Peptides against a protein of PDB entry 2N1D. Designs and how they scored, part 145

Target 1, 169 residues: chain A of PDB entry 2N1D
Amino acid sequence: EVKVKIPEELKPWLVDDWDLITRQKQLFYLPAKKNVDSILEDYANYKKSRGNTDNKEYAVNEVVAGIKEYFNVMLGTQLLYKFERPQYAEILADHPDAPMSQVYGAPHLLRLFVRIGAMLAYTPLDEKSLALLLNYLHDFLKYLAKNSATLFSASDYEVAPPEYHRKAV

## One batch from the design tools (peptide; made by RFdiffusion4, then SolubleMPNN)

Design b1_p27_1_s4 (from b1_p27_1, 8 letters changed)
Fold by OpenDDE base, seed 3:
Structure b1_p27_1_s4 (fold): chain B 169 residues (1-169), chain A 27 residues (1-27)
Amino acid sequence: as target 1 above (169 residues)
Amino acid sequence: SELEEIFALVDENEPLLAEEIARAVAE
């Protein structure tokens, strides 16, 4: 299995996110104020401003595209808690053609990196490409950690109403 | 239905997600 290390700054958030949803029965507000697409775009622009070669910029764009694709593929079936199922169903009904990267935000994106390692194990990447990818994934995670104060907040969650609880069985 | 299949997969994968989070945090 491919190992993706989570920055220490983000580990408490994974726990808080888990607790907010599964124990406190709250929901992340959707559509996200800052969706995954925008986060990835900001990262790409951040790297662009610090980059010095077209090749590096190209690589960043590929990584961003890859993260987005993985997120969109995995969100519905692998990145949700059971309590979030009705919310996801509502999103699908209201936004049938929208990729989930345009709906969900940083917390769910962070969950991706908890599970992406297993998926990468099945990708036909050579060792050099995989190492490069992992470096960028860790670089992106460091970016998330650096901006964690603005990307992760319990205030982005809200208590699910009683009507929702009846659906979340 | 497709949605029901998704929900079944969510139920199946949630334990894995929780376990992986626990593992990631414990590192």
Scores: peptide ipSAE 0.491, ipTM 0.923, DockQ to the pose 0.722; fails the geometry check
Fold by OpenDDE base, seed 1:
Structure b1_p27_1_s4 (fold): chain B 169 residues (1-169), chain A 27 residues (1-27)
Amino acid sequence: as target 1 above (169 residues)
Amino acid sequence: SELEEIFALVDENEPLLAEEIARAVAE
């Protein structure tokens, strides 16, 4: 088992996100005002500004690339609630070749980290490499927590229109 | 279709997502 700990500051948001979508029948506004690509870029720049060596910078870039790849692979099949299916279908129709990291934002990115542990458990990583990766993932989550006030907001969600409800049944 | 396959996987994985969120919050 590979455990990724979620910061206490972000736990309430996981619940709020779940509630907004599944119980209040709202949708996260797409395309996101701040997409996953931009969040990861900001993190990388943040790490660079902290005085990292070339080797550490390389590691950060690799981690960012990895998070982006996992997100793009997992979003459609593993990170959505059923109510979000019609919205995803519309995104695919309008942007068939766009990576989802350019469309979706912080809430869906956070969902990745509750599922990524299971995926990493099946990756052929040695103990040292896995420990290093986990350290970076936790470091990134701390970054999200630090910037949670600007990254997570219920105002980024909107009530789904009646015609959407008919598609989502 | 590919979209139908994706939707089927979403239906399958949503309970797992909810379960993992519950686990993460409870820790």
Scores: peptide ipSAE 0.491, ipTM 0.923, DockQ to the pose 0.776
Fold by OpenDDE base, seed 2:
Structure b1_p27_1_s4 (fold): chain B 169 residues (1-169), chain A 27 residues (1-27)
Amino acid sequence: as target 1 above (169 residues)
Amino acid sequence: SELEEIFALVDENEPLLAEEIARAVAE
């Protein structure tokens, strides 16, 4: 198995996100004010500004691309709660060719990291490559933690209207 | 339909997502 540790600063948010959706019946506002693409771009630029070598920049770009790919593949089937299904269906209908990384934001991106470990356990990566990947994933999570005040907020959610509840069964 | 198939997978995976969140928080 592959373990991806979530920073302590972000653990409460995972619970709050779960509570907002499943118990309070709220929805994250879509399209996100700051989507996954922009978050990953900011991370890459942040790493670049810290004076990384060309090799370091290349590695960061590859990690960003990988995170984006996994997110886009997993979002619809593995990162949503049942209550979020009608919202997702509407997004697909309105934006059939748009990757979900351009629609969803930080909360759903964070959900990826609680499930990505299981996926990585079955990837054909050698020990050294996997260790390097994990280092960057943890580095990215630390970046999310540092910027959590701007990336995670209950104000980005809103109460779903009554007509939505009927569709969410 | 394709969407119905996706929804079926969401129903199947939601418990796993919740479980993994609980595990991640407990660690």
Scores: peptide ipSAE 0.489, ipTM 0.923, DockQ to the pose 0.763
Fold by OpenDDE base, seed 4:
Parts: structure tokens; sequence; C-alpha cells
Structure b1_p27_1_s4 (fold): chain B 169 residues (1-169), chain A 27 residues (1-27)
């Protein structure tokens, strides 16, 4: 099995995110003030500023593109809780041509990494390529952990209105 | 409809998501 390790700094946030949505019945405010596209762009720029070679920069860009694609494919069907379904439906209706990486933010992006390992297990990647990919994914997670204070906040969530609760049953 | 199919998949995958979160946190 392909194992993606979550940094210790981000584990509490996974729990808090789960609690805010499923138990406290709150919603992450959409569109995100800082969407997945911007987070990935910041990561790429961060790696560039570290003095990497051109080849390394190219590899980072490919990884960023891959993460974005996986997120956009998986968000609607694999990264949402049941309570978030009406919100997602509204987003699709209002923004039918927008990729979800331009709408959702850090919490949903983090959810990707608890599920991506299972999907990677079925990819036809050789052992060396898979190891390299995992290294990049872990490096990105480390970046999220380093910037967690600015990326993750309970203040980005809000109590769902009564009319929403009726739709979410 | 497409939305109904998505919702069905959400219902199917939410317990898996919760389980994987629990596993990841416990590591």
Amino acid sequence: as target 1 above (169 residues)
Amino acid sequence: SELEEIFALVDENEPLLAEEIARAVAE
C-alpha cells in the first residue's frame, strides 16, 4: 500500500475540519479567500526561491499540476462530507465552468492527501517514480505545515443557515 | 442526474474519508 504521511502539525486540523463540518454543522466559506490554485502557486514560487535547478523547478511544476488535477477530479465525489453536498451543488450551478481548485481552499486540499495514497496504489508507476512522487507530496505537506497558521483557520467556517439544514438532510 | 450520482458517491466515500483521517491521525 502507498502510504502518505501527514505531518504532526496538520493532524489536529484534520480533526478540527471534520468536527466543524460533521458535528458543528458549519461550512467552509466559498469561494475561498485563498484557493487551491494560489496555494500551489505559492508552493511553486517557494521552491523556486530555494535556488533549485531548472530541472527541479520543472519537476515541481509537474507535481503542482498533478496535485491540481487530482484535486479537481476527486473533490466532488471523494473529499466532501454529506453535509457539504448542497453547498457543492450551489457552486456547480453558479460556477459550472470553474475548476474546484479555484473555489475551494486549504482544508479540502489537505483532505486529498488522506485519500490520494489509495489511488496511487493502482497507478502503473515504477518503484523509483512512485518514490519520487511521494517525496514531492511529503515535501508539499511539509510546506503546508510550515504555513499552517495562515492557511488553516476556524474563522473561515460559518454556521449554516436553517434553510441549508433542510437541504442537507 | 450527474448531481445525484455525485451525491451517491459522496455517501459511499464519506465513511472512507473519515476512516482514513482517523488512521492518518493515529499514525
Scores: peptide ipSAE 0.487, ipTM 0.922, DockQ to the pose 0.791

Design b1_p27_2_s1 (from b1_p27_2, 16 letters changed)
Fold by OpenDDE base, seed 5:
Structure b1_p27_2_s1 (fold): chain B 169 residues (1-169), chain A 27 residues (1-27)
Amino acid sequence: as target 1 above (169 residues)
Amino acid sequence: WRDELLALLRATPPQDFSAAVERALAE
């Protein structure tokens, strides 16, 4: 089994995210103020600014592209709590052709890394390729942890209205 | 490898995130 380790700094956020949605019945405000596309772009630029070689830049771009693609495929089916399903349905109806990486933000992006490890176990990646991928995924997670104060905030959530509760039943 | 993973992800049935996050936090 492939394990993607979540930084200890971000585990409390996963708890808060879980509590906000499942217990407090709140929803992340959509579209996100800072969406997944922008977060990935900032990460790529951050890596480039640290004096990396062209080859390293290429690798970062490939990782960013992969994360984006995986997120867009997995968001609707693998990364949502049951309470969030009506909101997702509304987003699809209003923006049928928009990639979810342009709508959702950091909290949902972090959820990808909770699930991606199990999925990678079913892909025929050799040991070297898998190790390299994991290194980049962990590097990105460290980036999220360093910027957690700006990326993860309970103020980005709001109480779902009574009308939404009826839809969520 | 990316194409194969994407195909797998598209074929994976919907799942509630609750079980996944609980497992991750328990590790």
Scores: peptide ipSAE 0.321, ipTM 0.861, DockQ to the pose 0.821
Fold by OpenDDE base, seed 4:
Structure b1_p27_2_s1 (fold): chain B 169 residues (1-169), chain A 27 residues (1-27)
Amino acid sequence: as target 1 above (169 residues)
Amino acid sequence: WRDELLALLRATPPQDFSAAVERALAE
């Protein structure tokens, strides 16, 4: 297994996210006020402002594009709690052609990095390429941790209506 | 590398996130 380390600063949020959804039966408000596309764009701009060379900038853009694609593929099948599935179905019905990176936000994006390590273990990437990818993933996670106060908030969740609760059971 | 990983992700069966997050928090 390939290890993707979650920063200690973000682990408490994963607990809160878990509690809000599974125990308190709340849902993240969709569409997100700040979606995954916006977060990734901010990260890319942040890296650019840090004085990176052109080569490093191109590499960041490739990583951002990859994260976006991975998120869009994994969200529906790998990153949801059972309670969130009816909400996802409604989103697909209402927005069939919209990438999920334009709908969901930081909490679900963080979940990607909880799962991605296990998937990377089965890729044909050589050791050097894998190490490079991991470095970028960890760098992005550090960025999320640094901006956690603005990206993660329980106020972005709301109690699911009674009608939804019936569908989820 | 992106194409190979994307292919793998698309082929991965659905799974509840609960088990994954519990493992991550236990580390």
Scores: peptide ipSAE 0.356, ipTM 0.876, DockQ to the pose 0.754; fails the geometry check
Fold by OpenDDE base, seed 1:
Structure b1_p27_2_s1 (fold): chain B 169 residues (1-169), chain A 27 residues (1-27)
Amino acid sequence: as target 1 above (169 residues)
Amino acid sequence: WRDELLALLRATPPQDFSAAVERALAE
């Protein structure tokens, strides 16, 4: 299995996210104030400001594009707790043409990196390409960790109404 | 490689995130 290491700074957030949804029966407020698209854009601009060459900038853009695409494919089927599925159904009904990267935010984006390692193990990548990809993924995770105070907050969640509990079997 | 990975992701059956996060936190 391909190991994508979650920074130690973000592991406590995964616990909080899990607790907020599954135990406290809260939902992340949607649409997100800071959506996945904007987070990825900020990262790309951050890397650009570090004085990278055109080639390095191209590589960052490719990684960003990949993360976005993977997120949009995986969100509905791989990154949700059971309690969140009615909310997702409402989002699809209200925003049928919007990619989920424009609706969801940092907590769900972080969940992608919990899952993506196992998927990469089945992809025919050569050793050098895989190492390079992992370096960028870890670099992005480091960026999330550095900005965790603004990206991850329990205040972005709210208690689900009683009628929602009836939908969430 | 991106296209190949996307194809794999689309073909993966739906599953609850609970199992994945529990595994990640155990490591």
Scores: peptide ipSAE 0.360, ipTM 0.876, DockQ to the pose 0.785
Fold by OpenDDE base, seed 2:
Structure b1_p27_2_s1 (fold): chain B 169 residues (1-169), chain A 27 residues (1-27)
Amino acid sequence: as target 1 above (169 residues)
Amino acid sequence: WRDELLALLRATPPQDFSAAVERALAE
């Protein structure tokens, strides 16, 4: 498989995220205060402000677009804990035409990178192209790590109501 | 690469994220 390394700074958050959902039976508040679209836009602007050439800017935009598309496809089927499925169903009903990148936030975006490596292994990319993609993915993950204090917080979660527990079986 | 990966992702069956995160944290 293709290994996408999660920064050590973000691994504790994956544990906290897991604990909040599966053990404490909490849900991430939706719609997110800062959604995936906004995070990706901030990253693109951050890279632009660093004085990148046109070619590098295009590459960043391509990666951002790819991450967004992959997230929107994978969120509902690959990135949710079982406990989160009723919430997802409610979101689909309330926002039928909205991409999930406009609803979900940083915690679920980080989950994408836990899964994306295994999927890339089945994509026919040459060695150079794969290395380039991995470099950008890791660069984005470093960006998330730098901004982890604002992007990842247990205060963005809340205890699910009793009515929700009956649906989450 | 985007179109190829998107096709693969759409064809991947649903699964609980628990297995994936546990494997990632074990590494």
Scores: peptide ipSAE 0.354, ipTM 0.875, DockQ to the pose 0.796

Design b1_p27_2_s2 (from b1_p27_2, 15 letters changed)
Fold by OpenDDE base, seed 2:
Structure b1_p27_2_s2 (fold): chain B 169 residues (1-169), chain A 27 residues (1-27)
Amino acid sequence: as target 1 above (169 residues)
Amino acid sequence: WREKLLALMRATPPVDFSEDVERALAE
């Protein structure tokens, strides 16, 4: 397994996210106020504003594109708690043409990095390329940590109605 | 490599995210 280290600042959020949904039976409000697309765009712009070389800019763009694509593929099958499945089904019905990166936000994006390491272990990337990718992934995670106060909040969750509980059995 | 990773992701069966979160939090 390829280890993707989650910043210590974000580990408590994973616990809170888990608790809010699985124990408190809350749901993240969708569509997100700040979706994955916007978060990735802000990150890319942040990196560009720092005066990086063209090569670094290209690499950032590729990483952003990859994260977005990976998120869109994995969200529905890999990144949801069982309790969230009815909500996801409703989102698909209401927004059939929208990628999930336009609907979901930071909490679900962070979940990607919990699973992506295991997936990377099966990629044909050489050690150098993998190390470079990991560096960018960690850099992005650091960005999330720096902006955690605005990206992660329990106020973005709400108690699921009784009707939802019946669907989530 | 991205296409191969995507193919792998698409081929992975659905799972409850709790399985990996518990592991990640234990580390």
Scores: peptide ipSAE 0.325, ipTM 0.862, DockQ to the pose 0.806
Fold by OpenDDE base, seed 1:
Structure b1_p27_2_s2 (fold): chain B 169 residues (1-169), chain A 27 residues (1-27)
Amino acid sequence: as target 1 above (169 residues)
Amino acid sequence: WREKLLALMRATPPVDFSEDVERALAE
């Protein structure tokens, strides 16, 4: 497995996210007020505002596109707690044509980086290319940490109704 | 490499994220 380092600032949030869902039986409010697409767009704009060359801008766009695509593929099968499965099924029924990056937000996006390392271990990238990719991923994680106060909040969760508990066995 | 990674992700059975997050926090 390829290790993707989670910033220390975000590890407490992973604990809170876990507690809110699995112990307190809450659900992240969907569709997200600020979805993954918006977060990635903000990151890209942030990087472009730092005086990057055209070449660096291209690289940022590639990273953003990759993160978005990976998130959309992995969300349903790899990034959900068991308690969230009924909610996901409802989202698929209500938004069949929408990518999950337009529905889910920062907490689930952060979960991607917990899991993506296992997938990167199977990539055919050479050591230099893998190191470069990891640098970009870490850079994005630093961005999430920098904006954690606005991206991660327990107020974005709500107690699941009694009817939901019957579906979430 | 993206296509290969996507194929691997799609082929992976659904899991409970609890297992992954606990592992990550233990690191």
Scores: peptide ipSAE 0.302, ipTM 0.821, DockQ to the pose 0.817
Fold by OpenDDE base, seed 5:
Structure b1_p27_2_s2 (fold): chain B 169 residues (1-169), chain A 27 residues (1-27)
Amino acid sequence: as target 1 above (169 residues)
Amino acid sequence: WREKLLALMRATPPVDFSEDVERALAE
């Protein structure tokens, strides 16, 4: 299995996220006030503002595009707790043509990197290409860690109503 | 390679994320 290391600074958030959803029976407020698209855009702009070469800028854009695509594909099947499935179904029904990267936010984006390593193991990449990709992914994770105070907050969650609990069993 | 990966992910059945997060935290 290809290992994608989550920064130690973000592991506590994964625990909090898990607790909020599975134990406290809360849901992340959707649509997110800051969605995955905007987070990725901010990252790209951050990298570009650092005076990168044209080649590096191109690479960042490709990585951002890739993360977005992977997120949109994996969200519904790989990145949700059981308790979140009714909410996801409602989102799909209300916004069938909207990519999930425009609906969900930082917490779910972070979950992507917990799961993506297993998928990369099946990607026919040579060692050099894989290493390069992993470097970009880790760089993005460092960005998330750097901005964790503004991206991750329990205040973005809300207690699910009784009606929701009946659907989540 | 990206398209192949996307195809693989689309073919993967739904799972409860609880199992994956526990693995990540154990690393």
Scores: peptide ipSAE 0.301, ipTM 0.821, DockQ to the pose 0.835
Fold by OpenDDE base, seed 4:
Structure b1_p27_2_s2 (fold): chain B 169 residues (1-169), chain A 27 residues (1-27)
Amino acid sequence: as target 1 above (169 residues)
Amino acid sequence: WREKLLALMRATPPVDFSEDVERALAE
């Protein structure tokens, strides 16, 4: 397994996210006010504003595209708590062709990095390429940490209605 | 190879994220 370190600053949010969903029985409001696509776009623009060269810009775009693709594939099967399954089913029924990166937001995006290391273990990347990718992933996580006050908020969650609880059993 | 990996992930049975978050917090 490839280890992707979650910044210590973001670990408290993972705990809060877990608590909101599993213990408080709340759901993240969907569609997200700021979806994964927009977060990744903001990151790419942030990197460009730091004076990166053309080749570095290309690398950032590739990393962003990769994160988006992995998120869209992994969200439904690997990034949800059991309590969130009925909500996901409703999203699929209402928006069958919409990528989940346009529906979900920062909390679920952060969850990706909890699992992505296991997926990277199956990639045929050499040591140098893997190290470079990991550096970009950690750089992105640092960006999330820097903007955590605006990206992660309990106010983006709401109490699930009684009828939802019956579906989640 | 990426498409094969993506196909594998799409075919993976759903898991409960609860089991993974605890591990991540301990690392």
Scores: peptide ipSAE 0.300, ipTM 0.819, DockQ to the pose 0.696

Design b1_p27_2_s3 (from b1_p27_2, 13 letters changed)
Fold by OpenDDE base, seed 4:
Structure b1_p27_2_s3 (fold): chain B 169 residues (1-169), chain A 27 residues (1-27)
Amino acid sequence: as target 1 above (169 residues)
Amino acid sequence: WREKLLQLLRETPPVDFSEDVERAVAE
């Protein structure tokens, strides 16, 4: 299996995210105050500000576009806890044409990188292409780790109402 | 690579993310 290493700084957040949703029965507030689109845009701007060449800027834009696209495809089927399914259904009903990258935020974006490695194991990529992709993904994860204090907060979650519990069971 | 990965994702059945947290932290 292709492994995408999660930075040590972000592993505790994965645990906290899991605890908030599955044990404390909370939900991430939607729409996110800072959605995936915004996070990716900030990353792209950050990379451009570090003196990258035109070629490097192009590569960053492609990576951002790819992450966004994969997130939008994977969110509903791969990145949700069972408890979050009713919330997702409500979002789809209320905003059927909105990409999930405009609705969800950093916690769900981080979950993408937990699952993407397993998917890459079955993708027909040559060693060079796979290595390059992994480097891009790891670079983005480093960015998330660097900005974790502003991107990941338990205050972005709220206790699900009683009617939600009835729907989730 | 993007198109190939998207194809794979479309063919993957829904899962509960809870199954991956322990693995991700242990890696």
Scores: peptide ipSAE 0.317, ipTM 0.828, DockQ to the pose 0.831
Fold by OpenDDE base, seed 2:
Structure b1_p27_2_s3 (fold): chain B 169 residues (1-169), chain A 27 residues (1-27)
Amino acid sequence: as target 1 above (169 residues)
Amino acid sequence: WREKLLQLLRETPPVDFSEDVERAVAE
């Protein structure tokens, strides 16, 4: 298995996220105040501001595009707790043409990196390409950790209404 | 890498994310 290491700074958030949803029966407020598209854009701009060469900029853009695409594919089937499924269904009904990267935010984006390693293990990438990709993924995770105070907050969650609980059984 | 992984994802069945949180935190 290809290991994508989650920064130690973000591991407590994964626990909090889990607790908020599964134990406290809360939902992340959607659409997100800062969606995945915006986070990825900020990361790309951050990398550009660091004086990267055109080649590095191209690589960052490709990684960003890949993360976005993978997130949009994986969100509904791989990155949701059971309790979140009715909310997801509602989002699909209300925003049928919107990619989930425009709806969901940092917590769900972080969940992607919990799963992506297992998927990469079955992807036919050569060793060099895989290593390069992993470097960028870890670099992005470091960015998330650096900005965790603004990206991850329990205040972005709210208690699900009673009628929601009936749908989430 | 994008197309290769996307193809794999299309073939992956839905799962409850709770199955991976414990592992991710323990690593």
Scores: peptide ipSAE 0.297, ipTM 0.827, DockQ to the pose 0.784
Fold by OpenDDE base, seed 3:
Structure b1_p27_2_s3 (fold): chain B 169 residues (1-169), chain A 27 residues (1-27)
Amino acid sequence: as target 1 above (169 residues)
Amino acid sequence: WREKLLQLLRETPPVDFSEDVERAVAE
């Protein structure tokens, strides 16, 4: 697989996220107070503020668009714990016309980067294109790490009600 | 590159994310 390195600052969050959902039986509150679309928009604006050229701005926009599209495709099939599937079903029913990037937030977005490397290994990208993509993905991950205090919080989760437990077993 | 990866993702069967957590943290 293609190696996508998760920043050390975010690895503990992956553990906390896992624990909150699988062991503590909590759910991320949806719709997210800060959804994936908003996070990506902030990143794009951040990159623009760094004095990038037109070409770099174009590249950032393409990366943002790509991440958004990847997330929307992967969320339902690749990025959920089993316990989260009933919630996802409810989201689909309540928001049939909304992309998941408008519903889910930073924790699920981070999960994308856990899985995307394996997918890239089977994608027919040339070496130069792959290297460029990886650089931008790592750059975005660094951005997430830099803003982790505001993006990742256990307070964004809530204990699932008993009715939900019956659906999830 | 986006279209190529998106096509691949659409063909990938669903999995439980828990299968990758330990690996990702250990790397």
Scores: peptide ipSAE 0.292, ipTM 0.828, DockQ to the pose 0.788
Fold by OpenDDE base, seed 5:
Structure b1_p27_2_s3 (fold): chain B 169 residues (1-169), chain A 27 residues (1-27)
Amino acid sequence: as target 1 above (169 residues)
Amino acid sequence: WREKLLQLLRETPPVDFSEDVERAVAE
């Protein structure tokens, strides 16, 4: 398995996220105040401001585009707790053509990196390309950790209404 | 890598995310 290392600073958040939804029966407020598209854009701009060469800038853009694309594909099938599925269904009904990167936020984006390593293990990437990709993924995770105080908050969750509980049993 | 992973995802069944986190918490 290709290991994508989650920063130690973010591991507690994954636990909190799990607890909020699966045990406390809360839901992340959707649409997110700061969606995945915005987070990725901020990261790209952050990297550009660091004085990257044109080649590195291109690479960052490709990584961002890849993260966005895979998030949009994986969100519904790979990144949701069972309790969140009714909410997801509602989002699809209300916004059938909207990419999930415009709806969901940092917590679900972080979940992507829990799953993406297993997926990368089965992709036909050469060793050099895989190493480069992993470096960028880890760099992005470091960015998330640096901005964790503004990106991850339990206040972005709310108790699901009784009607929702009946749907999610 | 994007095209390759997208193709792989089309062949991957849905997974409950709870399984991965539960394992991590148990460690």
Scores: peptide ipSAE 0.297, ipTM 0.817, DockQ to the pose 0.627

